Peptides against a protein of PDB entry 3J47. Designs and how they scored, part 5

Target 1, 121 residues: chain A of PDB entry 3J47
Amino acid sequence: IRLTNQLKSLKGLQSKLKDVVEYLDKVINKELPINHTILGKLQDVFNLLPNLGTPDDDEIDVENHDRINISNNLQKALTVKTNDELMVIYISNLVRSIIAFDDLIENKIQNKKIQEQRVKD
Target 2, 69 residues: chain B of PDB entry 3J47
Amino acid sequence: YEEKEESNLAATKSMVKIAEQYSKRIEEEKELTEEELKTRYVGRQDPKKHLSETADETLENNIVSVLTA

## One batch from the design tools (peptide; made by RFdiffusion4, then SolubleMPNN)

Design b1_p8_5_s2 (from b1_p8_5, 4 letters changed)
Fold by OpenDDE base, seed 1:
Structure b1_p8_5_s2 (fold): chain B 121 residues (1-121), chain C 69 residues (1-69), chain A 8 residues (1-8)
Amino acid sequence: as target 1 above (121 residues)
Amino acid sequence: as target 2 above (69 residues)
Amino acid sequence: PPLATIKL
């Protein structure tokens, strides 16, 4: 359920991003007026998104470089956090697997002892 | 989409709490495994199975918690 | 689990 919800949100974000690109293309082509509200929200999303975008080389204003670095630091921090969470899940699964194997081995030994006792009787 | 972003933020906050709970649950799991080992020496099947089931449940809750984070 | 019980 949760993974499906994550995929659904990612797909919806992708669809919305596609709609914005298509909208921007139509505005550039003068087919539709710029929806300033959608663009503003997208700009807010892009400002909140760690700037993964390589800024096109020609107008690297020094202010953009610091904002990009802060954004990259936030992305790195989010990536580290995600990695730590995945590591905890992995370790938890390993520990559970070890306990489950221990119990299986014990159950097998007990079953063998019960069978050997039944054959002696 | 917003509901899921909110869910992801709530999840992220839950993950910090889950990391703390994970450490505690690992200790509870170890205690359960030690009691299972002790129950093996006592020769009664019933406490061991219950302890194993409780360890599995604790781990499952930990995994679900981390996955929900 | 005491692996010792597997050896017997």
Scores: peptide ipSAE 0.441, ipTM 0.842, DockQ to the pose 0.005; fails the geometry check
Fold by OpenDDE base, seed 3:
Structure b1_p8_5_s2 (fold): chain B 121 residues (1-121), chain C 69 residues (1-69), chain A 8 residues (1-8)
Amino acid sequence: as target 1 above (121 residues)
Amino acid sequence: as target 2 above (69 residues)
Amino acid sequence: PPLATIKL
């Protein structure tokens, strides 16, 4: 259920991103007037979005570079935090898998001993 | 979409809480494994089965937590 | 360890 909800969430984000791209293309082609409210929300989303997607903004002015560096540092910190969280979950799953395997092996040994005892009787 | 962003934020906060719970769950899982070791020495099968079931439930909860991340 | 029970 949770995975399905996350996948549905990601698919919805992808669809919305596609709609935004299609809207931006229509605005560039002058088919639609620039909606300032949509642009403001997009700018807020871009400011909140990890700058993971555009390495090519090498040209934006030094004052924006400090804000972009703060945003990139925040982004990097968020990425590190996410990686640490994923690593903890991964180690958790490994430990549980090991315990489950140890129990499975022991159950198999016990079942074998019970079968050997039944053959002797 | 807003409901989904709110759900993702709630999921991220839940993951931080899950990390704390995870450290505690590892300790509980170790205690259960020690009880299984003791149960093997005592020759009683029942505590071992209960530990296996608890480990499986713990694994399922971690998988669900990873999938929520 | 569970491994010791495998040897039995």
Scores: peptide ipSAE 0.448, ipTM 0.841, DockQ to the pose 0.006
Fold by OpenDDE base, seed 2:
Structure b1_p8_5_s2 (fold): chain B 121 residues (1-121), chain C 69 residues (1-69), chain A 8 residues (1-8)
Amino acid sequence: as target 1 above (121 residues)
Amino acid sequence: as target 2 above (69 residues)
Amino acid sequence: PPLATIKL
């Protein structure tokens, strides 16, 4: 349930981002007028998103450079956190596989002992 | 969407707690494996299988918890 | 598995 909700939220965000890109492309091509209300809310969302690497050389004041560095540090921290979580999942799956293998070996040894007892009888 | 963002924030806080619980559960799993090793010496089939199943269930719960976070 | 059990 939680994973499905996270996946649905990510899919909703991805769909919205795609709609924005399609809208921006239509505005650049002069096919549609700019909806200022949607664009303002999207700008607010993009300003809250860590600036993913558009190095547009425009004089972003030193104060915005510190905010961009904080945002990039937050993105790096989120990436590190995601990597740590994936590592924990990987290790957990590996350990589960080792336990399952140990059980298989024990079952094989038990079956061998049962067969050896049946041959002695 | 906002309700899920709140759920994701709560999940993120739970993930830090899950990492701590994961370290504890790895230790519990090692104890389970040591008890399985001891049970192999005692020759009682049923306790060992139950221990292995409990270790697998503990790992599955950890994996599901980390995936849901 | 303990190495002792692999010897079988």
Scores: peptide ipSAE 0.436, ipTM 0.840, DockQ to the pose 0.006
Fold by OpenDDE base, seed 5:
Structure b1_p8_5_s2 (fold): chain B 121 residues (1-121), chain C 69 residues (1-69), chain A 8 residues (1-8)
Amino acid sequence: as target 1 above (121 residues)
Amino acid sequence: as target 2 above (69 residues)
Amino acid sequence: PPLATIKL
């Protein structure tokens, strides 16, 4: 359920982003007037988003390189957090497997003792 | 959208809480295994099996909780 | 440890 909701949110964001790109293309083609409110909100979103995807503006000031590095650090921190969570899951599964194996060994020892008693009687 | 961003923030806070709960549940699992070891000396097969099943259920709930975070 | 029970 949670993953499905996150995926649905991401798909909704992707659809909105596509609609904005299509709108921007229409504005560039002079088919529609510029909606300044949508552009301002989009600029705010792009300023908050880690600059993942526009390599092409080589002319953006030295201050933006430091912001890109901060953004890359946030992405790295999120990747590290995800890796730590996966390690926790892996360790949990190993511990559960060890407990289950210990129980199997105990059950096997008990079954052997029961068989030895039955042969002695 | 805001409700989902709030849900993602709540999910991230829940993940931190799940990591803490996971550490606590690992300790609870160790306590259960120690009690199983103590119950081994008491000579009744049935309590050990029940304790092992309870430890397994606790681990399963932890894994599901971490996967759901 | 399962090893201790094996010795009993």
Scores: peptide ipSAE 0.433, ipTM 0.835, DockQ to the pose 0.005

Design b1_p8_5_s3 (from b1_p8_5, 5 letters changed)
Fold by OpenDDE base, seed 3:
Structure b1_p8_5_s3 (fold): chain B 121 residues (1-121), chain C 69 residues (1-69), chain A 8 residues (1-8)
Amino acid sequence: as target 1 above (121 residues)
Amino acid sequence: as target 2 above (69 residues)
Amino acid sequence: EPLAVIKP
């Protein structure tokens, strides 16, 4: 149940992000006026997002270089944390699979013994 | 959606605590598997199936905890 | 500074 709810939430976020991209494309094409409230909230989200990899913003103010290094270190730390979390999930799934296989093997051995007993009767 | 974003932030703070609980749960799962190995020699009614189901539930809870955190 | 595409 919880996993399904998380997957549904992630799918909802993905759909919303797609709608935002489609809206931005329509605004660029001058088909729709800019909704200032949506754009303001999107801007707040982008300001909270660690600068994921556009190194080409030509406004390298020297004060930004230390903040960019701190932001890059924060991004690297967040990426490492995410990788560690994914690794824990992967190991947990492997352990579950091993236990399930051990039980399957035992069930197969028991079923074989029951069949051998039925052939002797 | 905003309530879920706040819930995801709270979950992320709980991940450190979940990692500690995960280490403890792995040890509990090993003990369960060792008891299954012992129960294979003690030839009556299936505590083994219950142990397998408990291990599966523990792993599912771990996976859900790591994904929700 | 936050990249303000539009100042409120």
Scores: peptide ipSAE 0.447, ipTM 0.825, DockQ to the pose 0.050
Fold by OpenDDE base, seed 5:
Structure b1_p8_5_s3 (fold): chain B 121 residues (1-121), chain C 69 residues (1-69), chain A 8 residues (1-8)
Amino acid sequence: as target 1 above (121 residues)
Amino acid sequence: as target 2 above (69 residues)
Amino acid sequence: EPLAVIKP
């Protein structure tokens, strides 16, 4: 459920971003007037986007490291975080597989003992 | 959209909490495995199976939590 | 400075 909601939100954001790009292309082509409200909100979004292009503003407060999405450094940090999470999932699955395998071995040993007892009776 | 952004923020906070819970759950899984080892000496098949099933359920909940995060 | 191309 949560993953589906995140995916749906991401798809909604992607669709909206696509609509904005299509709108911007129409504005560039002079087919539609510039909606200043949409453009202002988009500019606010781009200003909130970690500066992908200018390394010169030293005040990226290290505490905003959790604001994941748009700087190449932040994308790298996200990729690292995602990789760490995937590694944790992989290890968890491996541990579960080991436990399940140990139980299977024990069950097989027990079944063999039960069969050996039945042959003696 | 705002509810989902709040849900993503809550999910991110849950990820940090899940990393801590994951470390704790790995320890709980080891304790369960140690109890299974102890239950091996008690000769009752049923307690071991139940402990194994509980360990599997705990792992599944951990994986789902990490995936949901 | 925010790259505000157009101030609302």
Scores: peptide ipSAE 0.446, ipTM 0.823, DockQ to the pose 0.044
Fold by OpenDDE base, seed 4:
Structure b1_p8_5_s3 (fold): chain B 121 residues (1-121), chain C 69 residues (1-69), chain A 8 residues (1-8)
Amino acid sequence: as target 1 above (121 residues)
Amino acid sequence: as target 2 above (69 residues)
Amino acid sequence: EPLAVIKP
């Protein structure tokens, strides 16, 4: 259930992002008038997104360098957090696999002992 | 969308809790393996199976929680 | 500053 909800959330975000790209392409192609309200909301979303690397060279204000660094640091921190989360999952899966393997070994040993006893009887 | 953002925030908080629970679950898993080791000596299959099942459930809950984060 | 290309 939880995984399905996250997957649904991610799919919803992906769909929205696709709609944005399609809208931008239509605007570039002059097929649709620029809806300023949609663009404004998109710009707000992009401004709230950690600035994924447009170093547009034109605003070399020291303040932008710090903001770019903060954004890159935020993206890096989010990436690190995601990696740490994935690492925890990986380790958890590994540990589960080890337990399952230990149980399999024990079951195999027990089955051998039962078989040896049956041959002796 | 708002429900999803709230779900992601709850998932992130749950993930911190999952990291703590992960450490605890690793310890529970070790206890399970230790009881399995003890059960190997005592010859009682049933506690070991229940232990393995509990470890599996705990890990499944971890995996689902992290995959849900 | 938000890179608002189009001022409302």
Scores: peptide ipSAE 0.452, ipTM 0.837, DockQ to the pose 0.044
Fold by OpenDDE base, seed 1:
Structure b1_p8_5_s3 (fold): chain B 121 residues (1-121), chain C 69 residues (1-69), chain A 8 residues (1-8)
Amino acid sequence: as target 1 above (121 residues)
Amino acid sequence: as target 2 above (69 residues)
Amino acid sequence: EPLAVIKP
């Protein structure tokens, strides 16, 4: 249930992002006027996103150098945290695969013993 | 959309708790494997099958937790 | 600061 809801949310976000890209392409081509209300809401969403590491060259005021370093450090820390979580997941899956293989080997040994008893009777 | 965003935020907060629970689940999986080793000496088939099924269910729950993170 | 590119 929880996984299905997250997947549905991610698919909704992906569809909306695709619609935005298609809209931006039409605006660049001068085919359609900008829907200001949709664009304003998108700008609010982008302002809430952690700055994903394209420095727009135009706002390099010298006072933001520490904030850019903090943002890059935060992004790096978030990436490290995500990698650690993925590593724990990988180890989990590996341990479970090992347990499942041990059980399969034991089941095979038991089946072989049962067959050997049936041949002696 | 808003209800799903709230659900994603709650999932992210739960992820830290899942990491702690995961360490505990690894220890529980080891105890199950030790019980399987003990059951191997007792010669009863039924406890061993139940242990394997419980390990598989624990496996599925962690995979789902991982994919949800 | 919020990167508000275009004010309606």
Scores: peptide ipSAE 0.439, ipTM 0.826, DockQ to the pose 0.049

Design b1_p8_5_s4 (from b1_p8_5, 3 letters changed)
Fold by OpenDDE base, seed 1:
Structure b1_p8_5_s4 (fold): chain B 121 residues (1-121), chain C 69 residues (1-69), chain A 8 residues (1-8)
Amino acid sequence: as target 1 above (121 residues)
Amino acid sequence: as target 2 above (69 residues)
Amino acid sequence: SEKATIKL
């Protein structure tokens, strides 16, 4: 359920972004009048987007660092965090797989012993 | 869409907690494996099955947590 | 032979 909701939200965002790009292209081509209200909201969204381009050193304070990490430095930090989380998940899956294999081996050994006892009997 | 965004934010906050819980879960998995090792010494009865089931459940929870992150 | 069914 949670994963499905996240995927649906991401798809909704993607659709809205596509609509915005199409609108901006029409405005650039002077085919449609600029809707100032939509542009204002988009500008607010872009201002909230972390600066992807310029390496300017402005130490964005550590406290908002967990939320806003979509900026390039922030994107890099988020990418590192995402990589770390994925590594933890990967290691966890490996550990579970190893435990499952150990259980399978033991079950196989037990089944073999039971079969050997049945043949003696 | 807003409800899903709020759910995603809550999930992200929960991921930090999950990382801490993951370390604890790894220790719990080790304890279960030790119980399986002990159960090998105690005859035909099922502690081994319980350990295997708990390990599988722990793995499933970790996979779901990673997929949700 | 009880197959250890790993229920995925």
Scores: peptide ipSAE 0.491, ipTM 0.839, DockQ to the pose 0.008
Fold by OpenDDE base, seed 2:
Structure b1_p8_5_s4 (fold): chain B 121 residues (1-121), chain C 69 residues (1-69), chain A 8 residues (1-8)
Amino acid sequence: as target 1 above (121 residues)
Amino acid sequence: as target 2 above (69 residues)
Amino acid sequence: SEKATIKL
């Protein structure tokens, strides 16, 4: 559910960005007048985007490198966080697989014991 | 979209808590595996199945937590 | 034999 909501939000954002690009192209081609309200909002959004070009100006709290909340403006920090999360997911999946195999082995042992008891009776 | 954005913000705020919970859940899973090993020696079939199910649930919760983070 | 259905 949460992932689906995140994906839907991202798709909505992508659609809006596409509409903005199409509008800007029409303005460049002189097909439509410039909407100052839309441009102002777009500028505000752009100013809120993480500055991808100057990682040095954002206080990389070195202590928060492992704790990079999605909100931290550094793309590098976001990448590291994403990598750490993916690693945790990978380890979790491996552990699940190991547990599942252990269960299968135990089930086989139990079935063997049941068969041995039936042969003795 | 707004509801999803709010959900994403809540997920982000819980990320630190999720990391701590993940560590705890890994330890709980390890304990369950140890109990399964003990049950293998004691011959109690029913506790082993329950342990395996609990371990799977713990792992599922860990994955969901990591994905939400 | 309940195959441990790995509920993925």
Scores: peptide ipSAE 0.518, ipTM 0.840, DockQ to the pose 0.009
Fold by OpenDDE base, seed 5:
Structure b1_p8_5_s4 (fold): chain B 121 residues (1-121), chain C 69 residues (1-69), chain A 8 residues (1-8)
Amino acid sequence: as target 1 above (121 residues)
Amino acid sequence: as target 2 above (69 residues)
Amino acid sequence: SEKATIKL
């Protein structure tokens, strides 16, 4: 459910971004007048877009929170975080698999012992 | 969308907590495995199975928590 | 041998 909601939100954002791009393309092509309100919101979005372009933001303040958002650096950080999470999930699954195999081996050993006891009886 | 953003933020905070919990749970799983190893000597099938099941449940909860994050 | 059905 949560993943579905996240995916739906991301899809919604993607759709909105696509609509914006299409709008901007139409404006560039002079097919539509520049809607200043949309541009203002876009500018706000771009301003909220972590600075994609300036390499000089050395102050990647490591402390700046789990913000998922838009900057390539933040996107990289999010990608790294996602990768770390996926790694944790992967490791967890491996550990679970190992435990399951250990149990399987133990069960097999026990079954063999039971069979050996039955044959001796 | 805003509710989902809040959910994502909450999830992210939960992920940090989950990472800590994950480390703790991994240790708990190791302890369970050690107890299983000890239980091998006690010869009681049922406790080992129960411990294994508990470890699996703990792992499942960890995975679900990480996925929920 | 009862395969330990790992009940996922």
Scores: peptide ipSAE 0.490, ipTM 0.839, DockQ to the pose 0.008
Fold by OpenDDE base, seed 3:
Structure b1_p8_5_s4 (fold): chain B 121 residues (1-121), chain C 69 residues (1-69), chain A 8 residues (1-8)
Amino acid sequence: as target 1 above (121 residues)
Amino acid sequence: as target 2 above (69 residues)
Amino acid sequence: SEKATIKL
């Protein structure tokens, strides 16, 4: 359920971004007037986006982990963090699978013993 | 969408706490597996099944926590 | 053989 909600949210964000790009293209082509409210919100988003072009600013203390900071360094740091989190999930799933297999093996051994006893009876 | 974004933010903050809890949960899972190994030798009624179920639940909670995070 | 369905 949670994964589905996250995927749905990401798809919604992707659709909105596409709509914004299409809107900007129409504004550039002078087909539509500039909506100042949309532009202001877009400006706020861009100000929250980490700087994509300058690789060297090491120090931006990404206090706000949750803001998809588009800046390459912050985005790289966020990507690394995401990869680390995914790795932890992967290891956890592997451990669960191993425990489940151990239980399955034990159940098979027990079932085999029960069957051997039934054949002797 | 805004509510989900706020939820994702809260989840990410919780991930740091979850990482600490994860280390503790791994240790708890190991203890459960060791108890299962010991219980295999002693008695007919399967405390082993309960231990396996508890380990699975602990791992599921870890996965959900990391995914929510 | 009851396959224990591992409910993921």
Scores: peptide ipSAE 0.488, ipTM 0.835, DockQ to the pose 0.009

Design b1_p8_6_s1 (from b1_p8_6, 5 letters changed)
Fold by OpenDDE base, seed 1:
Structure b1_p8_6_s1 (fold): chain B 121 residues (1-121), chain C 69 residues (1-69), chain A 8 residues (1-8)
Amino acid sequence: as target 1 above (121 residues)
Amino acid sequence: as target 2 above (69 residues)
Amino acid sequence: SEEATIKL
């Protein structure tokens, strides 16, 4: 359920971003008048987005560092954090797989012993 | 959409806690494996099945946590 | 053989 909701939210965001890009392309081509209300909201969203491009030194406070993957330096730090989290998940899955294989091997050995006992009887 | 965004934010905060819990879960998985090793000595009784089921549940929870991250 | 089936 939780994963499905996250995926649905991400898909909704992706659709909205696509609509924004299409709108911006139409505005650049002068096909549509600029809707100032939509642009104002988009501008607010872009201002909340960490600066993707310019290396400008502004010390974004360390406290928000954990949350927003979007800025390139912040994105790099967040990419490193995401990579670390993915590595932990990967290692966890490997450990679980190894445990599952060990259990399968033991079950197979037990089944063989049971079959050997049945042949002797 | 807003309700899902709030759920995603709560999930992200929970990820830090999950990382701590993950270290604890690894230790719990080791204990379960040790119990399986002990159960190999005790013969036909069910502790082995319980350990296997607990390991599988722990794996499933880790996979869900990773997918949620 | 059946016990080897990990119920996913």
Scores: peptide ipSAE 0.466, ipTM 0.832, DockQ to the pose 0.008
Fold by OpenDDE base, seed 5:
Structure b1_p8_6_s1 (fold): chain B 121 residues (1-121), chain C 69 residues (1-69), chain A 8 residues (1-8)
Amino acid sequence: as target 1 above (121 residues)
Amino acid sequence: as target 2 above (69 residues)
Amino acid sequence: SEEATIKL
């Protein structure tokens, strides 16, 4: 559910960005007037976008921007975080598999003992 | 979309909490495994199985929590 | 058997 909602949000954002690009292309082609409200919102979005390609992004404390998506540095940090989480999942699965294997071995040993007792009786 | 964004933010906050919980859950899993080892000497088949099942459930909940993050 | 134990 959460992943689906995130994916839907990202798709919605992508669609909106596409619409904006199409709008901007039409404005550049002089087919439509510039909507200042849309441009202002876009500027706000771009300002919230970790500055893709401005050198001042180096000083943005990666710690404060837990915000996932936008800057290459933030994207890198998020990629690292995602990788760490995947590693944790992987380790957890391995541990679970080891526990299950240990239980299986114990069950096999017990079954053998039960069979040996039945043969003696 | 706003509700999903809020959900994503909540999920991100939960991820940090999950990292802490994960460390704690790993320790809890180890404790359960130690109890299983102790129960192994007591010769009661049923308590060991129950402990193993509890450990597996704990791991599953941890994995689901990390995946939900 | 391992898969069955993991599924449990």
Scores: peptide ipSAE 0.497, ipTM 0.836, DockQ to the pose 0.009
Fold by OpenDDE base, seed 2:
Structure b1_p8_6_s1 (fold): chain B 121 residues (1-121), chain C 69 residues (1-69), chain A 8 residues (1-8)
Amino acid sequence: as target 1 above (121 residues)
Amino acid sequence: as target 2 above (69 residues)
Amino acid sequence: SEEATIKL
């Protein structure tokens, strides 16, 4: 559910960005007048985006490098966080696989034991 | 979209808590595996199955937590 | 089958 909501939000954002690009292209081509309200909102959004070009100006809280909340404006921090999360997911999947194999082995042993008992009866 | 945004914000706020929970869940999974090993020696079939199911649930929760983070 | 034994 949470992942689906995140994906839907991202898709919505992508669609809006596409609409903005299409609008800007029409304005550049003089097909439509400039909508100042839309441009103002777009500028506000752009100003809220992490500054991808100057990672040094944002206080990289070194302590937050491992704790990169999605809210941290540094793309590097976001990348490191994403990498750490993916690593945790990978380890978790490996552990699940190991547990599943252990269960399978135990089930096979149990089945063998039941068959041996039936042959003795 | 707004409901999803709110959900994402809640997920972000819980991220630190998730990291702690993940560490705890890993330890719980290890304990379950040890109990499964013990059950293998004791011949108690039912405890082993329960341990396996609990380990799987713990791992599922860990993955969901990491994905939410 | 191993899959049949995995009561997932």
Scores: peptide ipSAE 0.458, ipTM 0.833, DockQ to the pose 0.008
Fold by OpenDDE base, seed 3:
Structure b1_p8_6_s1 (fold): chain B 121 residues (1-121), chain C 69 residues (1-69), chain A 8 residues (1-8)
Amino acid sequence: as target 1 above (121 residues)
Amino acid sequence: as target 2 above (69 residues)
Amino acid sequence: SEEATIKL
């Protein structure tokens, strides 16, 4: 359920981004007037986006861990942090899987012993 | 969409807390496995099943955490 | 068949 909701949210974001690009192309071609409200929201999004083009701003300690900062350095740092978190979760899942498999193997051994006893009876 | 974005933010904050809890959960899982190893030698009533169920629940929680990340 | 009989 949660994965499906995330995938749906990502698809929604992708569709919105495509609509924004199409709108911007129409505005550039003078087919539609600039919607100031949409432009203001887009500007706010761009201001929240980390700088994609300048690799050198190492230092922006963006306190807001939660904002998908598109800016390459902060995004790179956030991507590294996200990768580290995902790696920890992955290792955790592997450990739990190993424990579950160990228990499964023991259950199989016990079931086999029970079956062998039933065949002897 | 806004509600989901807020949910994703809350989920990311929860992941940091989950990482701390994870270290504690690994230790708890090890203790349960050691008890299972001991119980394999002693008696008929399966504390082993309870450990297996706890390990499965822990695995499910980790998978959900990855999916939320 | 044996895997199906394993009571989880």
Scores: peptide ipSAE 0.419, ipTM 0.828, DockQ to the pose 0.008

